# Ledger of designs, part 30: peptides against a protein of PDB entry 5IXI

Target 1, 141 residues: chain A of PDB entry 5IXI
Amino acid sequence: TPLLDASSLEYLFAQGQYDLVKCLAPIRDPKTEQDGHDIENECLGMAVLAISHYAMMKKMQLPELPKDISYKRYIPETLNKSIRQRNLLTRMRINNVFKDFLKEFNNKTICDSSVSTHDLKVKYLATLETLTKHYGAEIFE

## One batch from the design tools (peptide; aimed at target 1 N41)

Design b2_p21_6_s4 (made by RFdiffusion4, then SolubleMPNN; from b2_p21_6, 11 letters changed)
Fold by OpenDDE base, seed 2:
Structure b2_p21_6_s4 (fold): chain B 141 residues (1-141), chain A 21 residues (1-21)
Amino acid sequence: as target 1 above (141 residues)
Amino acid sequence: MKEEILKFSEERAKEVVEELK
């Protein structure tokens, strides 16, 4: 991994979020149905990273975040539309698991202070590279 | 419709945190 200064990393992280959500950096095609589920889970994981990063930057604890915080604004728009079409029980489970994931993750990041915003950005971009079709080639090769 | 399988969980969250260290 090339050495990136803080300013460059900040820019890439912001741009990467935008590209993912707006589908400018489209996610890779699933090889199987199970692979499709894995891709979706990775997207939801990236939402946790993004939200946690936001919380840390704002010096906010999890209870201070909106109670209705959701993955909707932090995943690819196409995936968001797909999830909306799924049955109620599935959507409820996704929401519950996501909230639990976010809570546990924030306990380790914000509360435990063992993870920095720098670490979150690096992980986000690294995941983005593996998740999308052609992203990151110029950065991590 | 069959409920979809979710692979992310609190356990996965712990794994990701460890990967960040």
Scores: peptide ipSAE 0.037, ipTM 0.644, DockQ to the pose 0.030
OpenDDE base, seeds 1, 3, 4, 5: peptide ipSAE 0.035, 0.033, 0.031, 0.026; ipTM 0.641, 0.632, 0.631, 0.624

Design b2_p21_7 (made by RFdiffusion4)
Pose (drawn by RFdiffusion4):
Structure b2_p21_7 (pose): chain A 132 residues (1-60, 70-141), chain P 21 residues (1-21)
Amino acid sequence: TPLLDASSLEYLFAQGQYDLVKCLAPIRDPKTEQDGHDIENECLGMAVLAISHYAMMKKMSYKRYIPETLNKSIRQRNLLTRMRINNVFKDFLKEFNNKTICDSSVSTHDLKVKYLATLETLTKHYGAEIFE
Amino acid sequence: SFDSFNEDWETLLEKASEKMS
């Protein structure tokens, strides 16, 4: 018997997106520059998940689906790199919706689950309350 | 199916890393 029902899961998914974007769920610190880049790539993956879920729900830019801090960080880079981030994101989104959804038979439930499960490891102290 | 999704997800992340290098 699971902890959450569909309603709580949908609400938690929406809250999780809110937390990730507004940085109430701050992304974890990088151990290395490579780890940092990997974190940014995971954030692009999270944006793909959020958009894919939205499109799936209705039966059908990454900027609004990533932490604002990374957005401000990306806005500081040269234009070619931003075009590059856009292309990589588009490729990720296309490849995910064209292949992975079908191949791995990804439902909206699995998607929300992966998203939140990824929040548990992508962000600092998710679901915890720290008092000073 | 979910484990396959995780595996594919990791592959997509590797591809994104390669393209950003």

Design b2_p21_7_s1 (made by RFdiffusion4, then SolubleMPNN; from b2_p21_7, 10 letters changed)
Fold by OpenDDE base, seed 2:
Structure b2_p21_7_s1 (fold): chain B 141 residues (1-141), chain A 21 residues (1-21)
Amino acid sequence: as target 1 above (141 residues)
Amino acid sequence: SMAEFDKKYEELLKKANEKMS
């Protein structure tokens, strides 16, 4: 596949986020309970990528982001609904895992000047293709 | 590099999986 230009990549990244959240690109079916947890964590990772990309585009550091920043608007709506109906301890655990993920990602990766918004878009789209059932942007192979 | 970025991301993902286990 030929390299995508910046405009095409930007478009696909935006569309991919929309498709994931709106479940137009549904996540793959879990094979086991553990696989289901792995898929959920992958979704949290997608949220980390999306938020980090947003922060970089706005030239904001993590401390400048809202204290109540959440994964909720960056994961599939169906998953968000599922999480909301889980018990408090589970929701707290998920939130803590997400916040730790975001913080460590920023400290260990985003703070590294070698990572660009371009890299985040590529990783997001590549992960999207493996995470979803039949989504294929034909970006990489 | 992109490879290093992927590695770091996957490590954090693995850590998240461990925390959720």
Scores: peptide ipSAE 0.519, ipTM 0.914, DockQ to the pose 0.747
OpenDDE base, seeds 1, 3, 4, 5: peptide ipSAE 0.518, 0.513, 0.513, 0.515; ipTM 0.914, 0.912, 0.913, 0.913

Design b2_p21_7_s2 (made by RFdiffusion4, then SolubleMPNN; from b2_p21_7, 9 letters changed)
Fold by OpenDDE base, seed 3:
Structure b2_p21_7_s2 (fold): chain B 141 residues (1-141), chain A 21 residues (1-21)
Amino acid sequence: as target 1 above (141 residues)
Amino acid sequence: SMEKFDEKYEELLKKANEKMS
C-alpha cells in the first residue's frame, strides 16, 4: 500500500466525508435485503467515526456533546431522506442503535486513549472504500 | 493499537447488525 503522510491523510479524510454525505462517492448497491441493512449500519458506523474524530479534536467527552447529537449530517443524503420516510418506531430503533454504537465506542475505545485521530481517519477511509462503489482502491489496495 | 481498534469497531458493527435484524 502507498505511504500516506499526515497532510495527505487529513485531506483524504475531509474529502471522503464530503463525498460520502453528498453521494459523490455513492454507496454500493445491496445484493440482498440483509446486505442493505448491513450497508445502512456501516453508514451509522461512519457517523460514529466522524463524530468521535470531531469530539477528540475538540477534546470533548460524550456527555459534553449535544443531547441531540445525530447521524443525520454524517450519512449519505439519500439514506437520510430514506430514513425520514420510515415510520416512527423504525426511526427510533435506528436512533437507538446509533446512540448505543456511539456510546459503546466512546466508552471502550476513546476513553481508554487506545484510539487516535489517525486511527479514526484510516478506518474511515478504509471503510469508505468497501462501502462505496469505486473509491480509494489505489490508497489501500 | 490499530488492531485492537479494528476488532472493537467490528464487534460494535456486528452488534448493530444484530439489533437491526
Scores: peptide ipSAE 0.457, ipTM 0.896, DockQ to the pose 0.729
OpenDDE base, seeds 1, 2, 4, 5: peptide ipSAE 0.454, 0.302, 0.452, 0.449; ipTM 0.894, 0.791, 0.893, 0.892

Design b2_p21_7_s3 (made by RFdiffusion4, then SolubleMPNN; from b2_p21_7, 10 letters changed)
Fold by OpenDDE base, seed 3:
Structure b2_p21_7_s3 (fold): chain B 141 residues (1-141), chain A 21 residues (1-21)
Amino acid sequence: as target 1 above (141 residues)
Amino acid sequence: SMEEFDKKYEELLKKANEKMS
């Protein structure tokens, strides 16, 4: 894989977040119903990575984050619209899964200081490549 | 390490998949 300097990585990470949310890098088409669920959970994971990176940059712990912290601004707009159309119980379930994911991720990785902002950016971009149709292949190929 | 980080992340992702299935 090509070596990326810090400046390039920072730029690609910022652009990648924008591309994912604005659907400029559209998520791949699901092959099955289960694949569709996996894709949505991958998007929730992307939100966890993005929020965790933000928190680390701001030197904030999870309890210091707003109680209404949400995945909404960190997932594809198309997916966000889809989720808003689902029933209350489904939306609650998604919220619970996300909050559990974020909490567990923080407890097991960030709190241990075993994960850096660099690691988060790399993982985000690597996941973005697999999650979207045709993105970033030249970076990690 | 990055490898350990990947493992932890994938485990949590798997848990999310199980909860949504």
Scores: peptide ipSAE 0.516, ipTM 0.913, DockQ to the pose 0.710
OpenDDE base, seeds 1, 2, 4, 5: peptide ipSAE 0.514, 0.510, 0.512, 0.511; ipTM 0.913, 0.912, 0.912, 0.912

Design b2_p21_7_s4 (made by RFdiffusion4, then SolubleMPNN; from b2_p21_7, 10 letters changed)
Fold by OpenDDE base, seed 1:
Structure b2_p21_7_s4 (fold): chain B 141 residues (1-141), chain A 21 residues (1-21)
Amino acid sequence: as target 1 above (141 residues)
Amino acid sequence: SMEKFDEQYKELLKKANEKMS
């Protein structure tokens, strides 16, 4: 695999987040309805990774994060707009799934001192490549 | 390890999928 220095990885991670949210790296087309749900949950996962990275960089624990923390700023804008159009119960379910995901990720994964911000960036970019249509950093071949 | 991290993350995605089914 190609070697990336810390600065390059930081840049790619930041750019990847921007590209996902702004839909410059569009998510792949679902093959089935269930695949569509899986893709949306993958997007929630991307939000969990991004938020966890932010918290780790700021040396903040989960309870120290804003209580109104949300996935909205960390998922594709098109998906965010779609979710806003869904009924209240569906939106509540999505929010609960996200909150549980974030909490469990923090407790079961982030609490492991072996997981670093570097690992989160690598995971984010690797997942981004599989989630999107044409995004090809190809840094992990 | 990264392998353990990947496995734990994958498990959480499965749980999310089950909750949204």
Scores: peptide ipSAE 0.562, ipTM 0.924, DockQ to the pose 0.752
OpenDDE base, seeds 2, 3, 4, 5: peptide ipSAE 0.557, 0.554, 0.554, 0.553; ipTM 0.923, 0.923, 0.922, 0.922

Design b2_p21_8 (made by RFdiffusion4)
Pose (drawn by RFdiffusion4):
Structure b2_p21_8 (pose): chain A 132 residues (1-60, 70-141), chain P 21 residues (1-21)
Amino acid sequence: TPLLDASSLEYLFAQGQYDLVKCLAPIRDPKTEQDGHDIENECLGMAVLAISHYAMMKKMSYKRYIPETLNKSIRQRNLLTRMRINNVFKDFLKEFNNKTICDSSVSTHDLKVKYLATLETLTKHYGAEIFE
Amino acid sequence: SSFDTAWNELMTKYSEKYSEL
């Protein structure tokens, strides 16, 4: 018997997106430059998940689906790199919706689950309350 | 399990592309 029902899961998913974007769920610190880049790539993956879920729900830019801090960080890079980030994101989104949804038979439930499960490891102290 | 595998493969693939920026 699971802890959450569909309603709580949908609400938690919306809250999780809110936390990720508004940085109430701050992304974890990088161990290395490579780890940092990997984190940014996972953020792009999270944006793909959020957009894919939205499109799936209604039966049908990454900027509004990633932490604002990374957005400000990306806005500081040269134009070619931004075009590159856009292309990589588009490729990720296309490949995910064209192949992975079908191949791995990804439902909206699995998607929200992976999103939140990814928040548990992508961000600092998710679901915890720290008092000073 | 299938989705997680596919996800990890995509994450590796696109982390490599992203690191080339």

Design b2_p21_8_s1 (made by RFdiffusion4, then SolubleMPNN; from b2_p21_8, 10 letters changed)
Fold by OpenDDE base, seed 1:
Order: structure tokens, then sequence, then C-alpha cells
Structure b2_p21_8_s1 (fold): chain B 141 residues (1-141), chain A 21 residues (1-21)
């Protein structure tokens, strides 16, 4: 359970997103090739959390979001550059899998009102601490 | 929590899909 009030949590969530994307909180070094894939996939999961939080804060459903919504602004810039260098088919497949992930997450967790923006922020920050090299704020009890 | 469980299940599902690319 976080030891922060709502305003502090909002601040840390916003800062955490910025730090992840701008690589100010760099992702940890992979131990194996599989670990590298796991790290990338965790980043895509983080994008799902961030986009869902945005939609909830704006009181928007997925159909109301821009049709070109993507993970690109919500993952580390280094990872985004890496993905852009992959072939067209791979990039298309990544996009399709991500969109399906986002849709299913929305339908099964967000739309049923069982998940709050608070839950998303806590999960995001907790994951960020495990994903990055040195990020930590001792905000959980 | 219920949310944590639901998210992790979905994350694992789509991680598997990404690995199959």
Amino acid sequence: as target 1 above (141 residues)
Amino acid sequence: SKFDKAYEELRKKYTKKLLEL
C-alpha cells in the first residue's frame, strides 16, 4: 500500500512516465535474450496501463480515442527506435498484438468499473521499480 | 489484488503472443 496522498501519487505517476519514456530511469540490462524480450513486453504493458489511465481521466471510451493510438509515446525512446528499425511485417504484428491487448484490458478490467485510476498508478509505479535499474522512492508500506 | 491478478494474466497472455511473432 502506498504511503502517499493522492496528489503525491499523481506527481510520481506523471514523473515516472516521463522518466521511463525519456530514459531518465533506464530499463535494466537484460540477463539473456529471453529476458530482453520480457523487458520489451513489460514496456508494452506499461503503455497499456498509461493509455488506460489517460482514457479514464478524460472519461473516454476506447472508440472515442484517436484511431491511431499506439504505444510509441508510452515506451522508452530507445525501444521505440529499435522497433522502428524492424521490418514492416514485424511492426504490423507488434501493433496488432498491442491493440488487442489494450482492447481486452479495457473490456475486462476498465469498463466494469472494478479498476480505478489509483489502481493503475500504483501498478505502474510498482512495475517501474522492477523494470528500471535504480528507480525507487520507498512509497509502499 | 483482483486487479493485479487480472493485469498479470493479460500481460502474460499477450507476452506469449509477442514472442510468437
Scores: peptide ipSAE 0.510, ipTM 0.916, DockQ to the pose 0.652
OpenDDE base, seeds 2, 3, 4, 5: peptide ipSAE 0.506, 0.506, 0.502, 0.508; ipTM 0.915, 0.916, 0.914, 0.916

Design b2_p21_8_s2 (made by RFdiffusion4, then SolubleMPNN; from b2_p21_8, 10 letters changed)
Fold by OpenDDE base, seed 1:
Structure b2_p21_8_s2 (fold): chain B 141 residues (1-141), chain A 21 residues (1-21)
Amino acid sequence: as target 1 above (141 residues)
Amino acid sequence: SKFDEAYEELHKKYTKKLLEL
């Protein structure tokens, strides 16, 4: 649709990332403990999408990215604070799982050129709409 | 789409790993 042309999509993607991280588009309230985990997992998945998009835009492979790649600046600040309150072992495991997720996603999709930056932006925004309370209600048909 | 399927497969795999922490 015209609403999702290249320029509009670029703007919405950038704004969506900012709104998510800064909690201007707050994530929905969990209905159960499992729902809470699902929400956190969706946020981590979105971080993979965001980092991959960044890498593609900079024409960088994973080995060229900083060695200390982290989800921290790509998830809601409230979630980041929550994770930092967990014990060291848990934080290490979360970081390890995330890095493995990012690596495999890059190797199987990004490096194969099977996905475009357009695909990443659409997926990110679609996920953002399902994750937040009232964000982007009229963006996708 | 192929991308959606690939992403969902990996997302499912690693979210399960996160739940096992």
Scores: peptide ipSAE 0.558, ipTM 0.926, DockQ to the pose 0.631
OpenDDE base, seeds 2, 3, 4, 5: peptide ipSAE 0.553, 0.546, 0.553, 0.551; ipTM 0.926, 0.924, 0.925, 0.925

Design b2_p21_8_s3 (made by RFdiffusion4, then SolubleMPNN; from b2_p21_8, 9 letters changed)
Fold by OpenDDE base, seed 5:
Structure b2_p21_8_s3 (fold): chain B 141 residues (1-141), chain A 21 residues (1-21)
Amino acid sequence: as target 1 above (141 residues)
Amino acid sequence: SKFDEAYEQLRKKYSEKLKEL
């Protein structure tokens, strides 16, 4: 893991989330259709990490979060637009799978205190580096 | 770490579920 002080890590994590969603740190180009699927799934994973971090920072359990919480605010806007173009049934299924992912992640890692906010930030930034074209390389060098 | 492994396992699991859509 990178040796960053707490303040630096907080800043980088916040900025990284903003850059990913606003496509200032664009995701890498898919090499194949399967690679595109993998990239999309990684983005959904990033949303799980971000939401879990939010819940932990607010000292809230998942049931206390807004009922309409979704991946939409936590994935690249370009990907969100792509998903919106899919049919209603597909979008509903994606939402259900994501909610199940978030729930299971929370139950297995967050609720039993096996992960800290520090761990989430490090994992988020590490994934961001591999997911985007050339972002954050200096963080882990 | 245990966290990394757990996250990757879940990510893979739900990636497969998304493929089934």
Scores: peptide ipSAE 0.587, ipTM 0.931, DockQ to the pose 0.657
OpenDDE base, seeds 1, 2, 3, 4: peptide ipSAE 0.584, 0.586, 0.586, 0.585; ipTM 0.931, 0.931, 0.931, 0.931

Design b2_p21_8_s4 (made by RFdiffusion4, then SolubleMPNN; from b2_p21_8, 9 letters changed)
Fold by OpenDDE base, seed 3:
Structure b2_p21_8_s4 (fold): chain B 141 residues (1-141), chain A 21 residues (1-21)
Amino acid sequence: as target 1 above (141 residues)
Amino acid sequence: SSFDKAYAELQEKYSKKLKQL
């Protein structure tokens, strides 16, 4: 559980997003091929969290978000580049799956629960800690 | 928490979908 005030949490959340995307907090090395896929999926989940947080902060519903909302700006740039190298069909499918994930997350987790932006930030940072090599080792106790 | 559980379940669900690509 983080021992942070709201301002600190907001700062760390923003910084964490930046660090993840810019690979300043590099994701951990996969132990296996399956682990690599799991890492990628976690990154996409991080994008869902980040976008949902943004939407919640702006008090926007999913239909109000830009139709071209994408994970691309919310995942590590290295992973984004990797995905871009995959064939068009795969990329399209990834995008569709992500959009469905985002939709269902908002509908069933955000709309159907008492989840707050605070909860999203905490979850984001906690996941970031496990996803990256050395990030946030002292944030949570 | 309920949120953690819900997120985990969705993450797993869509991870499976992504694995099928």
Scores: peptide ipSAE 0.609, ipTM 0.937, DockQ to the pose 0.715
OpenDDE base, seeds 1, 2, 4, 5: peptide ipSAE 0.607, 0.607, 0.605, 0.608; ipTM 0.937, 0.937, 0.936, 0.937

## One batch from the design tools (peptide; aimed at target 1 Q34 M46 F101)

Design b2_p22_1 (made by RFdiffusion4)
Pose (drawn by RFdiffusion4):
Parts: C-alpha cells; sequence; structure tokens
Structure b2_p22_1 (pose): chain A 132 residues (1-60, 70-141), chain P 22 residues (1-22)
C-alpha cells in the first residue's frame, strides 16, 4: 500500500516543480566542474520531464522549468553557448517524447515519480526541515 | 574547453538520467 494517492502525487509534483524553479529546493553543490555541468544537464532533463508531462496531460523553452539560479547563470554565457543549450534541450525533448515515452512505456505517473525521486537527489535536503 | 566538455557529456548525462525508465 503506497503512501500517496493520485491527488497528493499531482499536488506534490506541482509543488516540486515550484520548489525547483523558485529554488526552495536548491540544487546541490557541485563536487567538480564536471559534476556541475552534469547537474545543469539533469536540470535540462527535469525541464523535459515537466514539459513532456504537461503535453501528455493535455493529450498533445526550458527557461521556465529550471531553477532561476541556473537561468541567471546561463544568461551570463555567450550567445553561441545559449544556442547550444537550446539545441541540446530540444534534442533531449524530441528524443524523449519520440522514443523513450513509447519504448519504456512511460506514463504520467512514472514521470512524476522520476521527477520527485530526482528532486530527492538533485537538491539539498529535500523534504527535510532545518532549524538553526 | 570547458564548454566543449559540458556539451560532450550532455548526451551521456541525459541518457543516464532517463535510464531509470527502462
Amino acid sequence: TPLLDASSLEYLFAQGQYDLVKCLAPIRDPKTEQDGHDIENECLGMAVLAISHYAMMKKMSYKRYIPETLNKSIRQRNLLTRMRINNVFKDFLKEFNNKTICDSSVSTHDLKVKYLATLETLTKHYGAEIFE
Amino acid sequence: ASEDSYFSHAKTTFDNFISSFE
């Protein structure tokens, strides 16, 4: 018997997206530059998941689906790099919706689950309350 | 060099990220 029902899961998914974007769920610190880039790439993956879920729900830019801090960081880079980020994101989104949804038979439930499960490891102290 | 490294690993990071769906 699971902890959450569909309603709580949907709400938690929406809250999780809110926390990730508004940085109430701050992304974890990088161990290396490479780890940092990997974290940015996971964030693009999270944006793909959020958009894919939205499109799936209604039966049908990454900027509004990533932490604002990374957004400000990306806005500081040269234009070619930003075009490159856009192209990489588009490729991820296309590949995910064209192949992975079908191949791995990804439902909306699995998607929200992966999203939140990814929040548990992508961000600092998710679900915890720290008092000073 | 940093940007090349970033983008060279982007695909691998994404694949690894979505592999849990398998």

Design b2_p22_1_s1 (made by RFdiffusion4, then SolubleMPNN; from b2_p22_1, 12 letters changed)
Fold by OpenDDE base, seed 2:
Structure b2_p22_1_s1 (fold): chain B 141 residues (1-141), chain A 22 residues (1-22)
Amino acid sequence: as target 1 above (141 residues)
Amino acid sequence: SSDEEFFARAKETLDRFFSSFK
């Protein structure tokens, strides 16, 4: 595998976020209904990673983030469109799941400095490789 | 329902994300 220096990792992380959201790196086809649900939840996880990375870079604590913070601009546009078409209660519950995860993740990993921005970038890119169809093969294979 | 299955599996998926950093 290629050596990933800091500048390369930063570039790949930024590009990976763009590719995921814009569906240039399309998510993999679900094998089952349960797999489809797992994929959607992993996308919420990707949003948590991206937002947490942003907060760390800005040296912001979770309470300092906007109260209306959302997963919407951090997940694939196709998934975002799908979620918007679901009923209000479902959308509210999805938002609650996301917010709870974000809070827990930051409290347990970010606040105690057990996770670095480097770790988040690596995790994000590694997840992209498994979440999408062909992304990251040249990086991690 | 499909929505209920989504939420039932949410914790498991997110726990994997969290545990990978432990």
Scores: peptide ipSAE 0.312, ipTM 0.848, DockQ to the pose 0.649
OpenDDE base, seeds 1, 3, 4, 5: peptide ipSAE 0.298, 0.306, 0.298, 0.296; ipTM 0.841, 0.843, 0.839, 0.843

Design b2_p22_1_s2 (made by RFdiffusion4, then SolubleMPNN; from b2_p22_1, 12 letters changed)
Fold by OpenDDE base, seed 4:
Structure b2_p22_1_s2 (fold): chain B 141 residues (1-141), chain A 22 residues (1-22)
Amino acid sequence: as target 1 above (141 residues)
Amino acid sequence: SSDEEFFSRAKETLEKFFSSFK
């Protein structure tokens, strides 16, 4: 069970998103090439959580979201820059995988309300602590 | 944990995403 009340959790979630994107909470350094790939996947997962939370808060269905909705504004700026420097095929692949995951996540969780906005915030912050170098939230220690 | 149970579906989806992206 979470230790923080709803208001505190909302604040930490908002701040955590900002810190991740702006690299104020920098992601951990990869130890191997595969580790780097895992880190990128985790960041994309964080984007799915953030977008899903937004959609639920706005009471929007997936088809109602902008067609150009993407991970770009929900991942670390450094990673976004790195991805933009990759070849077209790679960028297309990343975009397709992300869209597929977002759709799958929505179908399996959001549509049936099996996951609440509260759950998304908790999962986001928990992942943020392990993904970043020095970031921490009291709720998970 | 009890919290882990509530996150089971979301966690499974996320794990599949992390492992499938190549």
Scores: peptide ipSAE 0.062, ipTM 0.699, DockQ to the pose 0.067
OpenDDE base, seeds 1, 2, 3, 5: peptide ipSAE 0.049, 0.054, 0.053, 0.058; ipTM 0.647, 0.647, 0.649, 0.649

Design b2_p22_1_s3 (made by RFdiffusion4, then SolubleMPNN; from b2_p22_1, 12 letters changed)
Fold by OpenDDE base, seed 3:
Structure b2_p22_1_s3 (fold): chain B 141 residues (1-141), chain A 22 residues (1-22)
Amino acid sequence: as target 1 above (141 residues)
Amino acid sequence: SSEELFFENAKKTLKKFFSSFK
């Protein structure tokens, strides 16, 4: 992972979130059906990172987060629309899986202080590079 | 079940994602 100064990292992280959600940095085309699922799951992972970063910055613990916290505002809008069109049971399961992983991630990485906001930004941008079409090429190549 | 397989794969993918995090 290339070294970035703090200000550049902060800027790129904020811009990266915006670009991912607004599909300005479009996700890569799936090579197979399974690859498509992997892409969606990585998007959910990105949401976990983003929410965890938000919570840490606000000094909020998971129980203090809004009860309706979800991935919806932290994934590509196109994916969000796709998920909304799935049946109710599937959507409920996606929500539950996401919440479980968010809880697990925070308990095992954030609460034990093994992961910092800096680490979250780095992981987010690194994943964004692999998830999207040619994003971050100038930074990571 | 295709639905169950989907979520099992999702869990594996997310676990792999987190394990590779740090």
Scores: peptide ipSAE 0.313, ipTM 0.842, DockQ to the pose 0.600
OpenDDE base, seeds 1, 2, 4, 5: peptide ipSAE 0.301, 0.300, 0.159, 0.302; ipTM 0.837, 0.834, 0.728, 0.836

Design b2_p22_1_s4 (made by RFdiffusion4, then SolubleMPNN; from b2_p22_1, 12 letters changed)
Fold by OpenDDE base, seed 5:
Structure b2_p22_1_s4 (fold): chain B 141 residues (1-141), chain A 22 residues (1-22)
Amino acid sequence: as target 1 above (141 residues)
Amino acid sequence: SSDEEAFSRAKETLERFFSSFK
């Protein structure tokens, strides 16, 4: 775990989300087709972390969140554009996988307070480092 | 199908996220 004070961690987490979504911290180039799928799945994981953090900060459970909650605003814009170009069935499947995991994550970690907002920030930033090309190397150095 | 396999892998990847937490 990086030895960051609370204020630094909060700033880095917020900036990291912005950089990922706006592609200022571009995701790494896929080496294979399977690697491309892995990258996409990691991005969906990042969305789960971000939404869970939001819910915890607002002290809200999933049923209190918008019913149409989606990964769309929490993944790189380039990836979002790519997904929108896929057929309806594929998009539905992606959404189902995401929603199923979000529900499970909420029930098993958020509801019983086994995970803190601090833990989510650390996991987010750690994943961001490996997911993007050269982002945040100094954070966990 | 190939899509079904891909989504199965997606679930597995996401579950790895979950398993990293207590």
Scores: peptide ipSAE 0.113, ipTM 0.685, DockQ to the pose 0.571
OpenDDE base, seeds 1, 2, 3, 4: peptide ipSAE 0.112, 0.106, 0.109, 0.109; ipTM 0.685, 0.678, 0.681, 0.678

Design b2_p22_2 (made by RFdiffusion4)
Pose (drawn by RFdiffusion4):
Structure b2_p22_2 (pose): chain A 132 residues (1-60, 70-141), chain P 22 residues (1-22)
Amino acid sequence: TPLLDASSLEYLFAQGQYDLVKCLAPIRDPKTEQDGHDIENECLGMAVLAISHYAMMKKMSYKRYIPETLNKSIRQRNLLTRMRINNVFKDFLKEFNNKTICDSSVSTHDLKVKYLATLETLTKHYGAEIFE
Amino acid sequence: SSFDEAWNELLTKHSEKLEAAR
């Protein structure tokens, strides 16, 4: 018997997206530059998940689906790199919706689950309350 | 799961594209 029902899961998914975007769920610190880049890439993956879920739900830019801090960080880079981030994101989104949804038979439930499960490891102290 | 595996492959693939451009 699971802890959450569909309603709580949908609400938690919406809250999780809110926390990730508004940085109430701050992304974990990088161990290396490479790890940092990997974290950014995971954030692009999270944006793909959020957009894919939205489109799936209604039966049908990454900027609004990633932490604002990374957005400000990306806005500081040269234009070619930003075009590159856009292209990589588009490829990710296309590849995910065209192949992975079908191949791995990804439902909306699995998607929300992966999203939140990824929040547990992508962000600092998710679900915890720290008092000073 | 198969989704997690496919997901990890996609993350690796698209991370390598960004690293190649750095």

Design b2_p22_2_s1 (made by RFdiffusion4, then SolubleMPNN; from b2_p22_2, 13 letters changed)
Fold by OpenDDE base, seed 3:
Structure b2_p22_2_s1 (fold): chain B 141 residues (1-141), chain A 22 residues (1-22)
Amino acid sequence: as target 1 above (141 residues)
Amino acid sequence: SKFDEDYEKLHKKYLEKLLEGL
């Protein structure tokens, strides 16, 4: 349960996105290869949350979003660079899976469950806390 | 919450899809 009011939550959400992308809040070191994949996938999930929040705030539907929208500006820059070093087929798969994830999330989860921007911010920040090394401000109790 | 459950299910679904080719 978050202990933050709406204004504080909005601030932390914005700052958290910036800190994650700019690696000011570095993601934790993977303990295993699988853990590394889990970390990357959590980042991609956070990108879905962030983009969906953006779309909701701008009152845009997915078809109205730029066609080039992707996870690239919503994940840690170090991870983005790592993904860009992978082969074309792998990058294409990641892109396709991400786009499908984003699409289904918006068409089903957001629409069917009446998800609010508040819900997205809470989930984002909660995930951020688990993902980063020291981003441990007790935001949630 | 319903949102949390739906998100986790969907996230897991696409996590598996990513791992299939990696």
Scores: peptide ipSAE 0.517, ipTM 0.894, DockQ to the pose 0.776
OpenDDE base, seeds 1, 2, 4, 5: peptide ipSAE 0.513, 0.514, 0.517, 0.513; ipTM 0.893, 0.894, 0.894, 0.894

